# Peptides against a protein of PDB entry 6PSE, part 88

Target 1, 78 residues: chain A of PDB entry 6PSE
Amino acid sequence: PSEEEEYARLVMEAQPEWLRAEVKRLSHELAETTREKIQAAEYGLAVLEEKHQLKLQFEELEVDYEAIRSEMEQLKEA

## One batch from the design tools (peptide; made by RFdiffusion4, then SolubleMPNN)

Design b2_p20_7_s3 (from b2_p20_7, 8 letters changed)
Fold by OpenDDE base, seed 2:
Structure b2_p20_7_s3 (fold): chain B 78 residues (1-78), chain C 78 residues (1-78), chain A 20 residues (1-20)
Amino acid sequence: as target 1 above (78 residues)
Amino acid sequence: as target 1 above (78 residues)
Amino acid sequence: MSDEEIRAFFEAILAEEKAR
């Protein structure tokens, strides 16, 4: 039998005291996992924003670079 | 009493059938929340990598830009 | 996934937090 099936059997055969403890354990794990999920989302959004700002800076520099490159090419061809 | 205290009382006074159902509910929610947390982490890492690559490209362009800028300045001062 | 889709995913997670 799979671990899942074994766990299911344990839950069905467990005494109330074990079940209450398991509810407490699962509630705690759920709360922690939820907090971690939220933190991951907040961090992800921050990185997305940083990437976006960097992209804008990069594109601005590309424009400036092409302007100077073009001017330089004109000076060399004159 | 707080919602947490009320829930705690409910768990302590609940019948085995309710407790088993609650274990099942919490297990399901934990599994889903865990999946979402992992997915959030994976997306965050992907964005971080893209940002890093963009940063490298930006720094390379800065070097090239400064080289041309310096050359241009020299030509104009001559 | 696009950045927009990833953003939406993160925002959905945070929206769920506010709703509970």
Scores: peptide ipSAE 0.618, ipTM 0.873, DockQ to the pose 0.944
Fold by OpenDDE base, seed 1:
Structure b2_p20_7_s3 (fold): chain B 78 residues (1-78), chain C 78 residues (1-78), chain A 20 residues (1-20)
Amino acid sequence: as target 1 above (78 residues)
Amino acid sequence: as target 1 above (78 residues)
Amino acid sequence: MSDEEIRAFFEAILAEEKAR
């Protein structure tokens, strides 16, 4: 039997004391996992914003670089 | 009483049938929340890697830009 | 997946939290 099937059997045969403890355990794990999920989303949004700002700076520098490169190329050809 | 205190009382007074259903509900929510947490972490890592690669490209362009800027400045001063 | 889609995914997670 799979671990899931074995767990399902355990739940079906469990006494109320075990079931109450399992509800408490699962509630705790759910709360922790939810907090971690939220933290991951907040961090992900922050990184996305930083990446976006960096991309804007990169594009601005590319424009400035091509301007100077073009001027230099013209001077070298003259 | 707080919602948490009311829920705790419900768990203490609940019949085995309710407790088994609650274990099933919490297990399902935990599985879904865990999947979302993992997906959020994977997306966050992907964005971090892209940001890192962009930063390397930006730093390389800064070096090239300063080299041309310096050469141009020297030519203008001569 | 685009950055916009990833953003929407993260924002959906945070919106769910506010609705709790």
Scores: peptide ipSAE 0.620, ipTM 0.874, DockQ to the pose 0.941
Fold by OpenDDE base, seed 5:
Structure b2_p20_7_s3 (fold): chain B 78 residues (1-78), chain C 78 residues (1-78), chain A 20 residues (1-20)
Amino acid sequence: as target 1 above (78 residues)
Amino acid sequence: as target 1 above (78 residues)
Amino acid sequence: MSDEEIRAFFEAILAEEKAR
């Protein structure tokens, strides 16, 4: 049997005291996992914003660079 | 009483059938939340990597830009 | 996935939390 099937059997045969403890355990793990999920989402959005701002700065620098490069190239060809 | 205290009381007074159902519910929610957390982490890491690569490209362009800018400035001052 | 899709995924997570 799979671990899932074995766990299911354990739950079916468990006494109320074990079941209450398991509810407590699962509730705690769910709360922690939920917090971590939320933090991951918040962090992910922040990184996306940072990447976007960096992209804008990069594109601006590319424009400035091409302007100077073009001017320099023209001077060298003259 | 807080919702948490009320829930705790419910768990303490619940019959085994309810407790087993609650274990099943919580297990399912935990599995789903865990999957989402992992996926969020993976996406966050991917975005971080992309941002890092973009930053490297930006820094390289800054070096190139400053080189040309400096050369141009020297030519104008001469 | 596009950045927009990733953004939507994160925003969906946060929206779910606000609904709790």
Scores: peptide ipSAE 0.619, ipTM 0.874, DockQ to the pose 0.938
Fold by OpenDDE base, seed 4:
Structure b2_p20_7_s3 (fold): chain B 78 residues (1-78), chain C 78 residues (1-78), chain A 20 residues (1-20)
Amino acid sequence: as target 1 above (78 residues)
Amino acid sequence: as target 1 above (78 residues)
Amino acid sequence: MSDEEIRAFFEAILAEEKAR
């Protein structure tokens, strides 16, 4: 049997005291996992914003670079 | 009483059938939340890697830009 | 996925939390 099937059997055969403890355990793990999920989302949004700002800076520098490159090329051809 | 205290009381007074159903519910929610957390982490890492690559490109362009700027400045002073 | 799709995913997670 799979671990899932074995766990299901354990739950079916468990006493109320074990079941209450399992509810408490699962509730705790769910709360922690939910917090971690939220934290991951907040972090992801922050990195997206940082990437966006960096992209804007990069594009601005590309424009400035191409301007100087073009000016230099014009001078060399003259 | 807080919702948490009320829930705790419910769990204490619940019959085994309710407790087994609650274990099943919590297990399902935990599995879904875990999957979402993992997906959020994977997306966050992907964006972080893209940001890193962009940063490297930006730094390379800065070096190239400063080289051309310096060369242009030298030519203007000559 | 595009950055916009990834953003929407993260925002959906945070919106779900706010609705709790």
Scores: peptide ipSAE 0.619, ipTM 0.874, DockQ to the pose 0.943

Design b2_p20_7_s4 (from b2_p20_7, 8 letters changed)
Fold by OpenDDE base, seed 2:
Structure b2_p20_7_s4 (fold): chain B 78 residues (1-78), chain C 78 residues (1-78), chain A 20 residues (1-20)
Amino acid sequence: as target 1 above (78 residues)
Amino acid sequence: as target 1 above (78 residues)
Amino acid sequence: MSDEEKRAFFEGILKEAAAA
């Protein structure tokens, strides 16, 4: 039997005391996992914002660069 | 009583059938939340990499820009 | 947190998942 099947059997045959302990364990793990998920999402959003700001700066620099490049090109052609 | 205290009381007074159902529910939610946590982490790493690549491109453009700016400045001062 | 710290956090999650 798979571990999942064995666990399912254990749950079905378990006494109330074990079941209560398992509910407590699972509730705790769920809370911790949820916290970590939220934290991961928050960090991801922060990086996205930083990336966005960097993109804006990059685009601004591209505009400035093209302006100077064009001016230089005109001077060399003249 | 807090919701947590009420839930704790419910667990203590619950019949085995309810407890088994609760174990199943919590196990399912834990599995889903774990998957979502993993996805968030994978996404976060991807965004970090994208930001890093953008930073490298930005730094390269800055070098190119400063080179042209310096050349233009020299031409204007001569 | 720095990007390095965030990276470590994300990688920690993935390592834990791989070990399970």
Scores: peptide ipSAE 0.664, ipTM 0.883, DockQ to the pose 0.947
Fold by OpenDDE base, seed 4:
Structure b2_p20_7_s4 (fold): chain B 78 residues (1-78), chain C 78 residues (1-78), chain A 20 residues (1-20)
Amino acid sequence: as target 1 above (78 residues)
Amino acid sequence: as target 1 above (78 residues)
Amino acid sequence: MSDEEKRAFFEGILKEAAAA
């Protein structure tokens, strides 16, 4: 049987004391996992914003670079 | 009593059938939340890597820009 | 996925958390 099937059987055959302990365990893990999920989302948004700001800076520099390159090219062709 | 205290009391007074159902519910929610957490982490890592690559490109462009700027400055001063 | 789609995903998680 799969681990899932074995676990399901264990739950069905479990005593109330074990079931209460399992509810407590799962509740704790769910709370922690939920917190981690939220933290990951917050971090993801922060990185997206940082990447966006960096992209804007890159695009500005690219414009400045092309301006100087073009000016230099014109000076050489004149 | 807090919702947490009320829930704790409910778990302590619950019948095995309710407890088994609660284990099933919590297991399902934990699985879904875990999947979402992992997905959020994966997206975050992808954005981080993209940001890093962009930063490298930015730094390379900055070097090229300063080189042209310096050359232009030297040409003007000569 | 685009950055916009990722943003929407992250914001969705946070909105859900705030509503809970």
Scores: peptide ipSAE 0.670, ipTM 0.883, DockQ to the pose 0.941
Fold by OpenDDE base, seed 1:
Structure b2_p20_7_s4 (fold): chain B 78 residues (1-78), chain C 78 residues (1-78), chain A 20 residues (1-20)
Amino acid sequence: as target 1 above (78 residues)
Amino acid sequence: as target 1 above (78 residues)
Amino acid sequence: MSDEEKRAFFEGILKEAAAA
């Protein structure tokens, strides 16, 4: 049997004391996992914003670079 | 009493059938929350990598820009 | 997935958390 099937059988045959303990365990793990999920989302948003700001700066620099490059090219061709 | 205290009392007084159902519910929610957490982490890493690549490109462009700017400045001073 | 889609995903998680 799969681990899932074995676990399901355990739950079906377990005494109330084990079941109460399992509810407590799962509740705790769910709370922790939920907190970690939220933290991951907050971090993701922060990185997205940083990337966006960097992209804007890059595009501005690219425009300035092309302007100077073009001016230099014109001087070389004169 | 707090909702947490009321829930704890419910768990203590619940019949095995309710407890088994609650284990099943919590297991399902934990699995879903875990999947979402993992997905959030994966998306965050992807954005981090993209930001890093962009930063490298920005730094390279900055070097090239300063080189041309300096050359142009020298020509103006001559 | 686009950055906009990722943003929506992250914001969805946070909105759900705030509502819980």
Scores: peptide ipSAE 0.670, ipTM 0.883, DockQ to the pose 0.944
Fold by OpenDDE base, seed 5:
Structure b2_p20_7_s4 (fold): chain B 78 residues (1-78), chain C 78 residues (1-78), chain A 20 residues (1-20)
Amino acid sequence: as target 1 above (78 residues)
Amino acid sequence: as target 1 above (78 residues)
Amino acid sequence: MSDEEKRAFFEGILKEAAAA
């Protein structure tokens, strides 16, 4: 049997004391995992904002670069 | 009593059938929350990689821009 | 997945957490 099937059997055959302990364990893990999920989401949003700001800076530099490049090209063709 | 205290009392007084159902519920929520956490982490990492590549492109453009700017400055001073 | 889709995903997580 798979680990999942073995676990399911354990739950079905378990005494109330084990079941209460398992509820406590699962509740704790759920709380921790939820907190980690939230942290991951917050971090993801922060990185998205950083990338967006960097993209704006990059686009501004591209405009400035093309302006100088064009001026330089005109000077070289004269 | 707080909701947490009421829940704790419910767990202590619950019959095996309720406890088994609660284990199943918590296991399901934990699995879903874990999947979402992993997805959030994966998406965050992808954005980090994109930001890194953009930063490399930005730094390359800065070098090229400074080269042209310097050349243009020299020409204007002549 | 686009940045907009990722943003929506992250914001969805945070919105759910705030509502809980």
Scores: peptide ipSAE 0.670, ipTM 0.883, DockQ to the pose 0.949

Design b2_p20_8_s1 (from b2_p20_8, 10 letters changed)
Fold by OpenDDE base, seed 1:
Structure b2_p20_8_s1 (fold): chain B 78 residues (1-78), chain C 78 residues (1-78), chain A 20 residues (1-20)
Amino acid sequence: as target 1 above (78 residues)
Amino acid sequence: as target 1 above (78 residues)
Amino acid sequence: SAADELLERFKREYEEELKE
């Protein structure tokens, strides 16, 4: 049997005291995992914003660069 | 009493059938939340990598831009 | 767990990026 099936059997045959302890354990783990998920999402959003700002700056610099490059190219070809 | 205290009392007074159902519920939610946490982490890492690559490109462009700018400035001042 | 390790890696890399 899979670990999942074995766990399911354990739950079915467990005494109330074990079940209460398991509820407590799972509740704790769920709370922690939820906090971690939220934290990961918050970090991701922050990085996205930083990347977005950087992208805008990059695009602006590209425009300026191409302008100067074009001017220099014209001077060299003249 | 807080919701947490009320829930704790419910768990203490619950029948085995309810407790088994609660274990099942919590297990399911934990599994889902865990998957979501992983997904958030993976996405965040991807964004970080993208930002890093963009930063490198930006820095390279800055160097090239300053080189051309300097050359142009020298030509104008000569 | 693998999930925990991934999250910790992300946190670490994020913190390092913020220092640059």
Scores: peptide ipSAE 0.230, ipTM 0.829, DockQ to the pose 0.976
Fold by OpenDDE base, seed 5:
Structure b2_p20_8_s1 (fold): chain B 78 residues (1-78), chain C 78 residues (1-78), chain A 20 residues (1-20)
Amino acid sequence: as target 1 above (78 residues)
Amino acid sequence: as target 1 above (78 residues)
Amino acid sequence: SAADELLERFKREYEEELKE
């Protein structure tokens, strides 16, 4: 039998005391996992914002670079 | 009483049938939340990698920009 | 839930950025 089938059997045959303990365990794990999911999402959003800001800075630098490059090229050709 | 206290009382007074159903519900929610957490982590990693690549490109451009800026400044001072 | 909303927001913003 699979672990899932074995667990299902355990739940079916369990006494109320075990079931209450399992509810408590699962509730705790769910709460923790939910917190971790939130943290992952918040972190991801922060990184996205950082990437966006970096992109803007990169584009600004590209503009400045092309301006100087063009001026330099004109000086070399003169 | 808080929702947590009310829920705790419910679990304590519940019959085995309700408890088994609750175990099943919580197990399902835990599995889903875990999947979502993993997915968020994967997305976060992808964004980090993209940000890193952009950072490298930005730094390369900065080097090139400073080289041209320096050369231009020397020409203006001469 | 709040967790679900944040996750969906992150997914949406990530997908939007990838398309740019």
Scores: peptide ipSAE 0.245, ipTM 0.833, DockQ to the pose 0.959
Fold by OpenDDE base, seed 2:
Structure b2_p20_8_s1 (fold): chain B 78 residues (1-78), chain C 78 residues (1-78), chain A 20 residues (1-20)
Amino acid sequence: as target 1 above (78 residues)
Amino acid sequence: as target 1 above (78 residues)
Amino acid sequence: SAADELLERFKREYEEELKE
């Protein structure tokens, strides 16, 4: 039998005291996992913002580079 | 009484059938929340890699820009 | 929930970023 099937059987055969303890355990794990999910989401948003700012900086540098490149090319052609 | 206290009382007074259903519900929510947490982390890692590649491109452009800037400055000083 | 809304926001913003 799979672990899932064994667990399901355990739940079906369990006494109320065990079931209450299991509800408490699962509630605690759910709360912790939810907190971690929130943290992961916050981190992901932060990384996206950092990447966005870097992209803006890159695009600004490209504009500056093209301006100098063009000026240099004009000077070399003269 | 707080919602948490009311829920705790509900669990203490609940019949085994309700407790088994609650274990099932919480197990399902935990599995889903865990999946979502993992997904958020994976997305964050992907964005970090993209940001890293963008940073490498930015640094390469900076080198090229400084080369042209320096050459241009030398020409203007002559 | 607030947690779900935040994750959905992240997913949306991530998908938008991937289109750039």
Scores: peptide ipSAE 0.261, ipTM 0.828, DockQ to the pose 0.972
Fold by OpenDDE base, seed 4:
Structure b2_p20_8_s1 (fold): chain B 78 residues (1-78), chain C 78 residues (1-78), chain A 20 residues (1-20)
Amino acid sequence: as target 1 above (78 residues)
Amino acid sequence: as target 1 above (78 residues)
Amino acid sequence: SAADELLERFKREYEEELKE
């Protein structure tokens, strides 16, 4: 039997005291997992902001680079 | 009473049938939330990778820009 | 768990990147 099937049997045969403890355990794990999920999303958003700022800087530098490159190319052709 | 206190009382007074159903519900929610947590983590890693690649590109462009700038400056001084 | 390991990896990489 799979672990899932064994767990299902355990739940079916469990006494109220065990079931209450299991509800408490699962509630705790659910709360923690939920917080961790949210935290991961928040970190992702922070990195997205950093990436956005970097992208802006990159685009500015790219414009400046192309300007100098073009000027240099014109000088070489003269 | 807070919702948490009310829930706690419900669990304390619950019959085995309700408790088994609650374990099933919580197990399902935990599984879903865990999957979502994984997805959030994967997304965060993807964003980090994108930022890292962009940073490398920025640094490469910066080197190229400084090279051309320096060459241009030398030409102007000659 | 695999989920926890992935999240921990993300947190570590995030912290390392913030130091750059």
Scores: peptide ipSAE 0.258, ipTM 0.830, DockQ to the pose 0.964

Design b2_p20_8_s2 (from b2_p20_8, 8 letters changed)
Fold by OpenDDE base, seed 3:
Structure b2_p20_8_s2 (fold): chain B 78 residues (1-78), chain C 78 residues (1-78), chain A 20 residues (1-20)
Amino acid sequence: as target 1 above (78 residues)
Amino acid sequence: as target 1 above (78 residues)
Amino acid sequence: SAADELYEKFKKEYEESKKE
């Protein structure tokens, strides 16, 4: 039998006291996993914002660089 | 009473059939939330890598820009 | 679990990235 089938049998044959304990365990794990999911999402959003700001700065510098490069090229060709 | 206290009372007074159903519900929610946590972490790692690569490119461009800027300044001062 | 390890890896790398 698969682990899932064995667990299903355990739940079906369990006493109320075990079932209450299992509800408590699962509730705790769900709360913790939910908190971690939210935290991961928040971190991901923060990094995404940082990357976006860096992208804007990079594009600004690229424009400035091309302007100076072009001016320099013109001066060297004269 | 808080929602948490009311839920706790419900679990303590529940019949085995309700408890088995609740174990099943919580197990499914936990599995789903765990998958979402994994997805959030995978996405976050990908964005971190992208930001890192962009940072390296920005730093390279900054060096090149300062080199040309300095050369241009020297030419204008001559 | 593998899920926990991946989460912890991301958390650690995120924290390290904030120090740059």
Scores: peptide ipSAE 0.486, ipTM 0.867, DockQ to the pose 0.974
Fold by OpenDDE base, seed 4:
Structure b2_p20_8_s2 (fold): chain B 78 residues (1-78), chain C 78 residues (1-78), chain A 20 residues (1-20)
Amino acid sequence: as target 1 above (78 residues)
Amino acid sequence: as target 1 above (78 residues)
Amino acid sequence: SAADELYEKFKKEYEESKKE
């Protein structure tokens, strides 16, 4: 049997004391996992903002670079 | 009482049938939340990589820009 | 778990990225 099937059987045959403990365990893990999910989402958003700022800076530099490149190219053609 | 205290009381007084249903519910929510945590982490890692690549490109452009700027400056001084 | 390892990897890399 799969681990899932074995677990399902365990739950079906379990005593109330085990079931209460399992509810407590699962509740704790759910709370922790939820917190971590939220934290990961927040970190992801922060990185997105940083990437966006960097992109803006990059685009500004590209404009400046192309301006100088174009000027240099014109000078070399003359 | 807090919602947490009320829930704890419910679990203590619950019948096995309710407890088994609650284990099933919590297991499902945990699995779903775990999947979402994974997705958030994967997305975050992807954005980090994108930011890193952009930073490398930015630094390369800075080097190129400074090279042209310096050359132009020297030409203007002559 | 694999989920935990992935999360910890992201957390670590995020923290390292903030040192720049």
Scores: peptide ipSAE 0.483, ipTM 0.867, DockQ to the pose 0.968
Fold by OpenDDE base, seed 5:
Structure b2_p20_8_s2 (fold): chain B 78 residues (1-78), chain C 78 residues (1-78), chain A 20 residues (1-20)
Amino acid sequence: as target 1 above (78 residues)
Amino acid sequence: as target 1 above (78 residues)
Amino acid sequence: SAADELYEKFKKEYEESKKE
């Protein structure tokens, strides 16, 4: 039998006291896991924003670099 | 009474059939939320790596830019 | 669990990335 089948049997044969304890346990784990999910999502969004800002800075630097490179190249060819 | 207190009372007074159903519900929600947490973490790690690679590229360009800028400045001052 | 380990890994790496 799979762990899932064994657990299902346990739940089916369990006394009310065990079931109440299990509800409490699962509720706690769900709350914690939900908090962690939200936190991970918030972190991910923050990193996305940081990456976006970095991309903008990179593109600005590329423009400046190409301007100087082009000017330098023209001076060398004169 | 808070929703938490009301829920706690419900669990305490619940029949075994309700408790079994609640265990099933919570188990399902926990499984889904856990999957979502994993996905959020995996996504976040991927974005972190992308940001890191972009940072490296930016730093390389900064070095190249400063080299050309310095050379250009020296030529103008001569 | 593996899920917890992955989450903790991401959290740690995120916190480290903020030191840049």
Scores: peptide ipSAE 0.481, ipTM 0.866, DockQ to the pose 0.967
Fold by OpenDDE base, seed 2:
Structure b2_p20_8_s2 (fold): chain B 78 residues (1-78), chain C 78 residues (1-78), chain A 20 residues (1-20)
Amino acid sequence: as target 1 above (78 residues)
Amino acid sequence: as target 1 above (78 residues)
Amino acid sequence: SAADELYEKFKKEYEESKKE
């Protein structure tokens, strides 16, 4: 039997005291996992914003670089 | 009474059939939330890597830009 | 769990990224 099937049997045969304890355990794990999910999402959004700002800076520098490169090339060809 | 206290009372007074259903519900929600946490973390790691690569490219362009800027400034001063 | 390890990895790498 799979672990899932064994767990299902355990739940079906369990006494109310075990079931209440399991509800408490699962509720705690769910709360913790939910908090971690939210934190991960917040971090991900922050990184995306940082990446976006960096991209804007990069694109601005590319424009400036191409302007100077073009001017330099014109001076070398003259 | 708080919602948490009311829920705690419900769990304490619940029949085994309700408790088994609650274990099933919480197990399902935990599995989904865990999957979402994993997805958020994986996405965050990917964005971090993308940001890092962009930063390296930006720093390389800064070096190239400063080289040309310096050369251009020298030519203008001569 | 594998999920916990991945989360902790991301958290750690994010924190290190903020130090740059």
Scores: peptide ipSAE 0.487, ipTM 0.867, DockQ to the pose 0.969

